# Peptides against a protein of PDB entry 4Z63, part 106

Target 1, 334 residues: chain A of PDB entry 4Z63
Amino acid sequence: LCLGMNDLTGNIPEDLFHLKRLNLLGIQENRLSGSLSREIRNLSSLVRLDVSWNLFSGEIPDVFDELPQLKFFLGQTNGFIGGIPKSLANSPSLNLLNLRNNSLSGRLMLNCTAMIALNSLDLGTNRFNGRLPENLPDCKRLKNVNLARNTFHGQVPESFKNFESLSYFSLSNSSLANISSALGILQHCKNLTTLVLTLNFHGEALPDDSSLHFEKLKVLVVANCRLTGSMPRWLSSSNELQLLDLSWNRLTGAIPSWIGDFKALFYLDLSNNSFTGEIPKSLTKLESLTSRNISVNEPSPDFPFFMKRNESARALQYNQIFGFPPTIELGHNN

## One batch from the design tools (peptide; made by RFdiffusion4, then SolubleMPNN)

Design b2_p15_7_s3 (from b2_p15_7, 4 letters changed)
Fold by OpenDDE base, seed 5:
Structure b2_p15_7_s3 (fold): chain B 334 residues (1-334), chain A 15 residues (1-15)
Amino acid sequence: as target 1 above (334 residues)
Amino acid sequence: VVISTGSSWVSSVEL
């Protein structure tokens, strides 16, 4: 049953929960309000539940033990409060959990040893607090992780050295500290292609440790951190780099010539730093900017990107990395 | 340009 993208109001009719053979319930992009009924437990054949972009409130019901076939739960952009229900945090069937842009709170707890199918987790823009869950690497299929805009004080856990499944990771604006430790840990994530760390590490030094290596890194975003230092030499070994944003930092020194050796680099923002010297001539030879045939078939994160040109501008949403225009921004360096 | 995975640094709700 797909009823998304309407102007439906009120609550879900109780009779809907009598549909025991229902595999898909999509009621997204409406004005549905009230609590999400516990009677969703009666939908024992449910594979996909999409309640996103509504006015739902209260706690998410703890009934996911009665939904043994549920693979997809989308609840982004609601008013949900409380924590992740225990049955949801233990779901062996769940592939994708999206609860971005809610009011979920407390410590984030997932039983990753039970969540054997989880491949995508979006909990961005919530009120989670405490530390990052140390057991996330036990989710052996977890590739996509957005935990941005929560209050995860402290450092990236040392256990994330073992996060082999991790491909797309965002921790933007999550009150993180110690960028040197974070990068030193995350370099062990051999499948990591996208790393977003914007609005963390306030005033720290960007490490220039040549021992750091991100083999498959395609997207690095570390904007608006007030980071000190220079262009990091370790980044020159990330030969697959496509997007680099280090804007709104306090980086100094020259822009190195090796920045033009990235064959796939189509988006570069080094604006609003303190870079000096000449613009490298190698930037004029970037193949990605001269050829129209950038392969669009590369994997993208499931979480959206938000681009803001300045503090007063509206954020633009991009659902795919390739939605970014080919860009070189070197402005506002002093 | 500042790229993030949150729509607003000030708003509690993503628009």
Scores: peptide ipSAE 0.123, ipTM 0.712, DockQ to the pose 0.099; fails the geometry check
Fold by OpenDDE base, seed 2:
Structure b2_p15_7_s3 (fold): chain B 334 residues (1-334), chain A 15 residues (1-15)
Amino acid sequence: as target 1 above (334 residues)
Amino acid sequence: VVISTGSSWVSSVEL
């Protein structure tokens, strides 16, 4: 049953929960309000639940133990409060959980040893607090992780050295500290292609350790951190780099010539720093900017990117990295 | 341009 993209109001009719053979319930993009009923437990054949973009409130009901076929739960952009219910945090069937843009709070806890099918987790823009969950690497299929815009104080856990499934990771604006430790840990994530760390590590030094290596790194975003230091030499070994944003920091020194050796680099933003010297001639030879054939079919994160041109501008949402225009921004350096 | 995720630059409610 799909009733998405309408102007439906009020609560879900209780008789809808008698549909025991229902595999897909989509009621997204409406004006549905009130609490999500516990009677959703009666939908024992449910594979996909989409309640996103509504006015739902209260706690998410703890009934996911009665939904053994549930693979997809989409609840983004609602007014949900409380934590992730225990039955959801222990679901062995769940592939994708999206609860972005809610009012969920408390400590984030997932039973990753039970969540054997979880591949995508979006909990961005919530009120989670405390530390990052150390057991996330136990989610052996977890590839996409967005934890942006929460209050995960402290450092990246040492256990994340073993996060082999991790490919797309965002911790943007989560009050993180110690960028040197974070990069030193995350370099061990052999499948890591996308790393977003914007609005963390305020006033720290960007490490220039030649022992750091990110083999498969395609997207690095570390904007608006007030970072000191220079362009990091370790980044020159990331030959697959497609997007680099280090804008709105306090980086100094010259832009190195090796920045133009990245054959796939189509988006570069070094704006609003203190870089000096000449623009490298190698930047004029970037193959990705001269050739029209950027492979549009590469895997992208499941979480959206938000691009803000300035502090007063509206953020633009991009669902794919390849939606970004080919860009070289070197403005506002001195 | 500042790139982020989870509406880091937007109000708490994504509209």
Scores: peptide ipSAE 0.144, ipTM 0.723, DockQ to the pose 0.099; fails the geometry check
Fold by OpenDDE base, seed 1:
Structure b2_p15_7_s3 (fold): chain B 334 residues (1-334), chain A 15 residues (1-15)
Amino acid sequence: as target 1 above (334 residues)
Amino acid sequence: VVISTGSSWVSSVEL
């Protein structure tokens, strides 16, 4: 049943939950309100539940133990409160959980040993607090993780050295500390291609440790952290780099010539720093900017990127990395 | 430009 993209209002009729053979319920992009009914438990054949972009409120019902086939739960952009219900946090069938842009709170607790199928987690823009869950690496299929805009504090857990499945990771604006520790841990994530750390590590030094290595790193975004230091030498070994945003920091020194050696680098933002010297001539030879054959078919994170030019500007949403225009921004340096 | 992955587009649930 697909009723998405309408102007439907009120609650879901309770009789809808009598549809025991229903595999897909899509009611996204409506004006549905009230609590999400516990009677969803009656949809025992449900594989996909999409209630996203509505006006739902209250707690998410703890009925996911009665949904043994549920693979996809999309609840982004609602007014859900409370925590992740225990049955959802223990779901062995769930592949994708998207609860971005809600009012979920408390400590984030997932039973990763039970969540054997979880590959995508988007909990961005919630009110989760405390520390990052140390057991996330136990979610052995978890590839895509957005935890941005929560109140996680402290450091990246040491256990994330073992996060082998992790490919796309965002912790933007989550009050994280110790960038040196975070990078020192996350470099062990052998599948990590996208790392977004914007609005963390406020005023820390960007480590220039030549022992750091991110072999598969394609996207690095560490904007608006007030980071000190220079362009880190370790980044020069990330030969697959496609997007680099280090804007709105306090980085100093020269822009190194090796920045133009990245064959796939199509988006570079070093704006609003304190870089000095000449623009590297190697930037004029970036193959990605000279060739029309940007491979648009590369896998992207399941979470959207938000681009904001300034504090007063509206954020622009980009669903794919290649949605970014080819860009070199070096403005507002010294 | 500040790139992030969080949107504060909380649909104002009129409480």
Scores: peptide ipSAE 0.132, ipTM 0.698, DockQ to the pose 0.065
Fold by OpenDDE base, seed 4:
Structure b2_p15_7_s3 (fold): chain B 334 residues (1-334), chain A 15 residues (1-15)
Amino acid sequence: as target 1 above (334 residues)
Amino acid sequence: VVISTGSSWVSSVEL
């Protein structure tokens, strides 16, 4: 049953939950309000639940133990409060959980040992607090993780050295500290292709440790951190780099010539730094900017990117990395 | 340009 993209108001009629053979319930993009009914438990055949973009409030009901076929739960952009219910945090069937842009709070707790199918997690823009959950690497299929715009504090857990499934990771604007530790840990994530760390590490030094290596890194975004230092030499070994944003930092020194050696680099933003010297001639030879054949079929994260030019500007949403225009931005340097 | 994730006001289309 798909009732998305309407002007439906009120609550879901309880009789709808008598549909025991229902595999898909989509009621997204409405004005549905009140609590999400516990009677969802009666939808024992449910595979996909989409309640996103509504006015739902209260706690998410703890009924997911009665939904053994549920693979997709989409609840983004609601007024949900409380935590992730225990049955949801223990769901062995769940592949994707999206609860982005809610008012969920407390410590983030997932039973990753039970969540054997979880591959995508979007909890961005919530009120989760405390530390990052150390057991996330126990989610052995977890590929996509957005935890941006939460009130997490401290450092990336050491356990994330073992996060082999991790491919797309955003911790943007989550009050993280110790970029050297974070990069030193995350380099062990052998499948990591996208790393977004914008609005963290306030005033720290970007490490220039030649021992750091991100073999499969395609997207690195570490903007607006007021980071000091220079262009990190370790990044030159990330031969698959497609997008680099280090804008709005305090980086100094020259832009190195090796930045033009990235065959796939189509988006470069080094703006609003303190770089000096000449623009490398190698940037004029970037194959990705001369050849239109950017493979549109490359895997992208499930979480959107938001681009903001300045504090007063409206953010632009990009659902795919390839949605970014080919860009070289070197403005507002010394 | 500052690129980030986790906007509170725009739709997210999952892939």
Scores: peptide ipSAE 0.124, ipTM 0.730, DockQ to the pose 0.090

Design b2_p15_7_s4 (from b2_p15_7 with T5N E6G I15L)
Fold by OpenDDE base, seed 5:
Structure b2_p15_7_s4 (fold): chain B 334 residues (1-334), chain A 15 residues (1-15)
Amino acid sequence: as target 1 above (334 residues)
Amino acid sequence: VVFSNGSSWISSVEL
């Protein structure tokens, strides 16, 4: 049943929960309000539940033990409060959980040893507090993780060295500290292609450690951290780099010539730093900017990106990395 | 440009 993208109001009719053979319930992009009924437990054949972009409130019901076929739960952009229900945090069937842009709170806890199918997790823009869950790497299929805009005070857990499934990771604006430790840990994530760390590590030094290596890194975003230091030499070994944003930091020194050796680099933002010297001539030879052969078929994160030109502007949403125009921004340097 | 995900998104409770 697909009723998304309407002007539906009120609550879900209770009689809808009598549909025991229903595989898909999509009621997204409406004005549905109130609590999500516990009677959703009666939808024992449910594979996909999409309640996103509504006015739902209260706690998410703890009924996911009665939904053994549920693969997709989309609840982004609601008013849900409380934690992740225990039955949801233990779901062996769940592939994708999206609860971005809610009011979920408390300590984030998932039973990753039970969540054997989880491949995508979006909990961005919530009120989770405490530390990042150390057992997240036990989710052996977890590829896409957005935990941005939560209050995860502290450091990236050492256990994330073992996060072999991790490909797309965002922790932007999560009150994280110790960028040197974070990068030192995350370099062990051999499948990591996208790393977003914007609005963390306030005033720290960007490490220039030649021992750091990100083998498959395509997207690195560490903007608006007030980071000190220079262009990190370790980044020169990330030959697959496509997008680099280090804007709105306090980085100094020259822009190195090796920045033009990245064959796939189509988006470079080094703006609002303190870089000096000449613009490298190698930037004029970037193949990605001279050739139309940008491979559109590359995997992208499941979480959206947002671009702001200034702090007061509305962010533009980009659902794909290749939605960004080919860009070289070097403005506002000294 | 500031690049982020979800940093500017407001929950329906805050609207």
Scores: peptide ipSAE 0.045, ipTM 0.665, DockQ to the pose 0.082
Fold by OpenDDE base, seed 1:
Structure b2_p15_7_s4 (fold): chain B 334 residues (1-334), chain A 15 residues (1-15)
Amino acid sequence: as target 1 above (334 residues)
Amino acid sequence: VVFSNGSSWISSVEL
C-alpha cells in the first residue's frame, strides 16, 4: 500500500492494521500526526514500513519483535521522541533503519550481535547523547552510518579499528574530539570510502602522520573545524580520492603539487583557509575535469550531503556525490 | 563563522 505524497491528515485508520498480508506500507510525505500506533504489530508480513516526512510524535512503539520480516523502516523527518525501542534495537531482519531528523534522545544503544542484517543506519539530526556505541563494529553488515548532528561527546571508539564493513561514515557536527585518534582508528576501516567529519574537532591540529593510510578513500569532508596544520602528506596515498573538502579551517602552507595527481578528483574545496604560495599547475591537469565523464554508477552513501553557502541560507541537498558540480574552490586564502 | 559570498562547505547535517 503506497499512499505517499498526499495531503493525508490525522491518524492511520485502525482498520489498516488488519491487513495481515501487507508487505509494504508507504505513507510518507503526508500530514499524518499523533503517535505511531502499536497496532503496526498486527502487520506480521510487513517488509517495508515508510512513515517518513510526517507529523508523527511520541515514542516509537516497541513492537518490532512481532514484525519478523521487516527489512526497511523509514521514519525520517517526524517528531519521534524517546529512544530506539528494544525490539527494534534487537531486530535480526532489519536491513535499513532511517530515523534521521527526529527528536530521539538518550544513549544510542543497538544490539549489534542481534542485528545481523543491518547494513544502513541513519540516525542523523537527533538528540542522542553520550558516547558513540563501541559495539557498532559488531553489526557485521553495517556499511552506511550517519550519526551526524547528535551530541556524541568524546572520541571515536578504539573498537572501530575492527569496523570492516564500514564504507560510508558521517559524524558531522557531533561534538567529537581528537581528530588524530579518530583518523588513526578509522584508517583501519579497509572499506571506508566516504568520511564526513565537518563541524568537529574544533581548533585541533590536522595530523600530518605519514603512517596514516586510507586506501579506498573517495570522499573526505572535514570542513569548518578550525583545524590547524598543513595539507596532510598521508592523503597523497588515497589514489581514489574524488571529493575533498577541507574548507573553513586554519590550514597553512602551500597547496602541494600532488593534489593534481588524483585522477578521479572532481571536487576540491580548500577555501577559507590560510594557504600560501602558488596554485599548483598540476590542478590544471586533473583528468576528471578535462576528459573523464565521472561514472554516476558508483555506490553512494544512503545519507544526503548538504552544501551550506551561507549561515542564514538553507543548505542545498545533494543525494549523490556526483550531484556536486566539478569544482575547484581555493578562494579566501592568503 | 561569517560566510562570505561564494564560500561553501559540505556537511551531512540537515539544517
Scores: peptide ipSAE 0.333, ipTM 0.771, DockQ to the pose 0.401; fails the geometry check
Fold by OpenDDE base, seed 4:
Structure b2_p15_7_s4 (fold): chain B 334 residues (1-334), chain A 15 residues (1-15)
Amino acid sequence: as target 1 above (334 residues)
Amino acid sequence: VVFSNGSSWISSVEL
C-alpha cells in the first residue's frame, strides 16, 4: 500500500493494521500526526515501512519483535521522541534504519550482535547524547552510518578499529574531540570510502602523521573545524580520492604539488584557510577535470550531502557524490 | 563547505 506524497491528515486508521499480508506500507510525505500505532505489530508480513516526512510524535512503539520480515524502516523527518525501541534495536531482519531528523534522545544503544542484517543506519539530526556506541563494529554488515548532528561528546571509540564493514561514515557536527585519535582509529576501517567530520574537533591540529593511511578513501570532508596545521602528507597515499573539503579551517603552509596527482579528484575545496605560496601547477593537469569519464553507478552513501554557501542560504542537497560539479575552490586564503 | 546529511536540518516546510 503506497499512499505517499499526499495531504493526508490525522492518524492511520487502525483497520489498516488488519492487513496481515501487507509487505509494503508507504505513507511518507503526508501530514499524518499523533503516535505511530502499536497495532503495526499486526502487519506480520511487513518488509518495508515508510512513515517518513510526517508529523508523527511520541515514542516509536516497541513492537518490532512481531515484524520478523521487516527489512526497511524509514521514519525520517517526524517528531519521534524517546529512544530506539528495544525490539527495533534487536531486530535480526532489519537492513536499513532511517530515523534522521527526529527528536530521539538518550544514549544510542543497538544490540549489534542481534542486528545481523543491518547495513544502513541514519540517525542524523536527533538529540542522542553521551558517547558513540562502542559496539557498532559488532554490526558486521553495517556499511552506511550517519550519526551527524547529535551530541556525541568525546572521542571515536577504539573499537572502531575493528569496523571492517564501514564504508560511509558521517559524524558531522557531533561535538567530537581528538581528531588525531579519530583518524588513527578510522584508518583501520579498510572499507572506508567516505568520511565526513565537519564541525568537530574545534581548534585542534590536523595530524601530519605519515603513518596514517586510508587505502580506499574517496571522500574526505573535514570542514569548519578551525583546524590548525598544514595539508597532511598522509593524504597523498589515498590514490582514489575524488572529493576533498578542508574549507573553513586555519590550515597554513603551501598547497603541496601532490594534490594534482589524484587522478580521480574532481572536487577540491581548500577555501577559507590561511594557505600561502603558489597554486600548484599540477592542479592544472588533474585528469578528472580534463577528461571526465565517471561511472554514474559508483557506490555512494545512503545519506545525502548538503552544501551551504552562506549562513542565510538554504543548503543544497546532493544525493550522489557525482552530483557535485567539478570544482576547485581556493578562495579566501590569506 | 560540505555537510553530510544531518548537519543541515531541512527546515520544516513553512506552512
Scores: peptide ipSAE 0.057, ipTM 0.657, DockQ to the pose 0.073
Fold by OpenDDE base, seed 2:
Structure b2_p15_7_s4 (fold): chain B 334 residues (1-334), chain A 15 residues (1-15)
Amino acid sequence: as target 1 above (334 residues)
Amino acid sequence: VVFSNGSSWISSVEL
C-alpha cells in the first residue's frame, strides 16, 4: 500500500492494521500525526515500513518481534521521542534503519549480535547522548553508519579497529574528541571509503603520522574543526581519493605537490585555512578535472551530504558524491 | 561563527 506524497492528515485508520498480507506500507510525505499505533504488530507479513516525513510523535512502539520479515524501517523526519525499542534493537531481519531527524534520546543501545542483517543505520540529527556504542563492530554486515548531530562525548571506541564491514561513516557534529586516536583506530577499517568528521575535535592538531594508512579512502571530510597542523603526509598514500574537504580549519604550511597526483580527485576544498606558499603546478594536471571519465556507478553512502555555503543559507543536499561539481577551492588562506 | 565569505563546507547533516 503506497499512500506517500499526499496531504493526508490525522491518524492511520485502525482497520489498515488488519491487512495481514501487506508486504509494503508507504505513508511517507504526509501530515499524519499522533502516535504510531502498536497495532502495526498485526502486519506480520511486512517487509518495508515507510512512515518518514510526517508529524508522528510519542515513542516508537515495541512490537518489532511480531514483524519477522521486516527489512526496511524508514521513520526519518518525525517527532519520535524516547529510545530505540528493544524489539527493534534486536531485530534479526532488519537490513536498514533510518530514524534521522527525530527527537530520540538517551543512550544508543543496539544488540548487534542479534542484528545479523543490519547493513545501513541512519540515526543522524537526534538527541542521543553518552558514548558511541562499543559493540557496533558486532553488526557484521553494517556498512553504512550515520550518527552525526548527536551528543556522543568522548573518543571513538578501540573496538572500531575490528569494524571490517564499515564502508561509509559519518560522525559530524557529535562532540567527539581525540582526532589522533580516531584516525589511529579507523585506519584498521579495511573497507572504509567515506569518512566524515566535520565539527568535531575542536582546536586539536591534525596528526602527521607517517604510520597512518587509509588504503581505500575515497572521501575524507574534516571541515570546521579549527584543526592545527599541516597537510598530513599519510594522506598521500590514499591513491583512490576523490573528495577532500579540510576547509574552515587552522592548517598551515605549504600545499604539497603530491595533492596533484590523485588521479580520481575531483573535489578539493582547502579554503579558510592559513596555508602559505605557491599553488602546486601538479593541481593543473588532475586527470579527473581534465577528463570526463568519472565512474558514475560507484557505490555511495545511504546518508545525504550537505554543503553549507553560508550560515543563513539552506544547505544544498547531495545524495551522491558525484553530485558535487568538480571543484578546487583554495580561497581565504590568510 | 558567521560564514560571511561564501565558502562551503561538507557535512552529513543539515545544520
Scores: peptide ipSAE 0.294, ipTM 0.775, DockQ to the pose 0.384; fails the geometry check

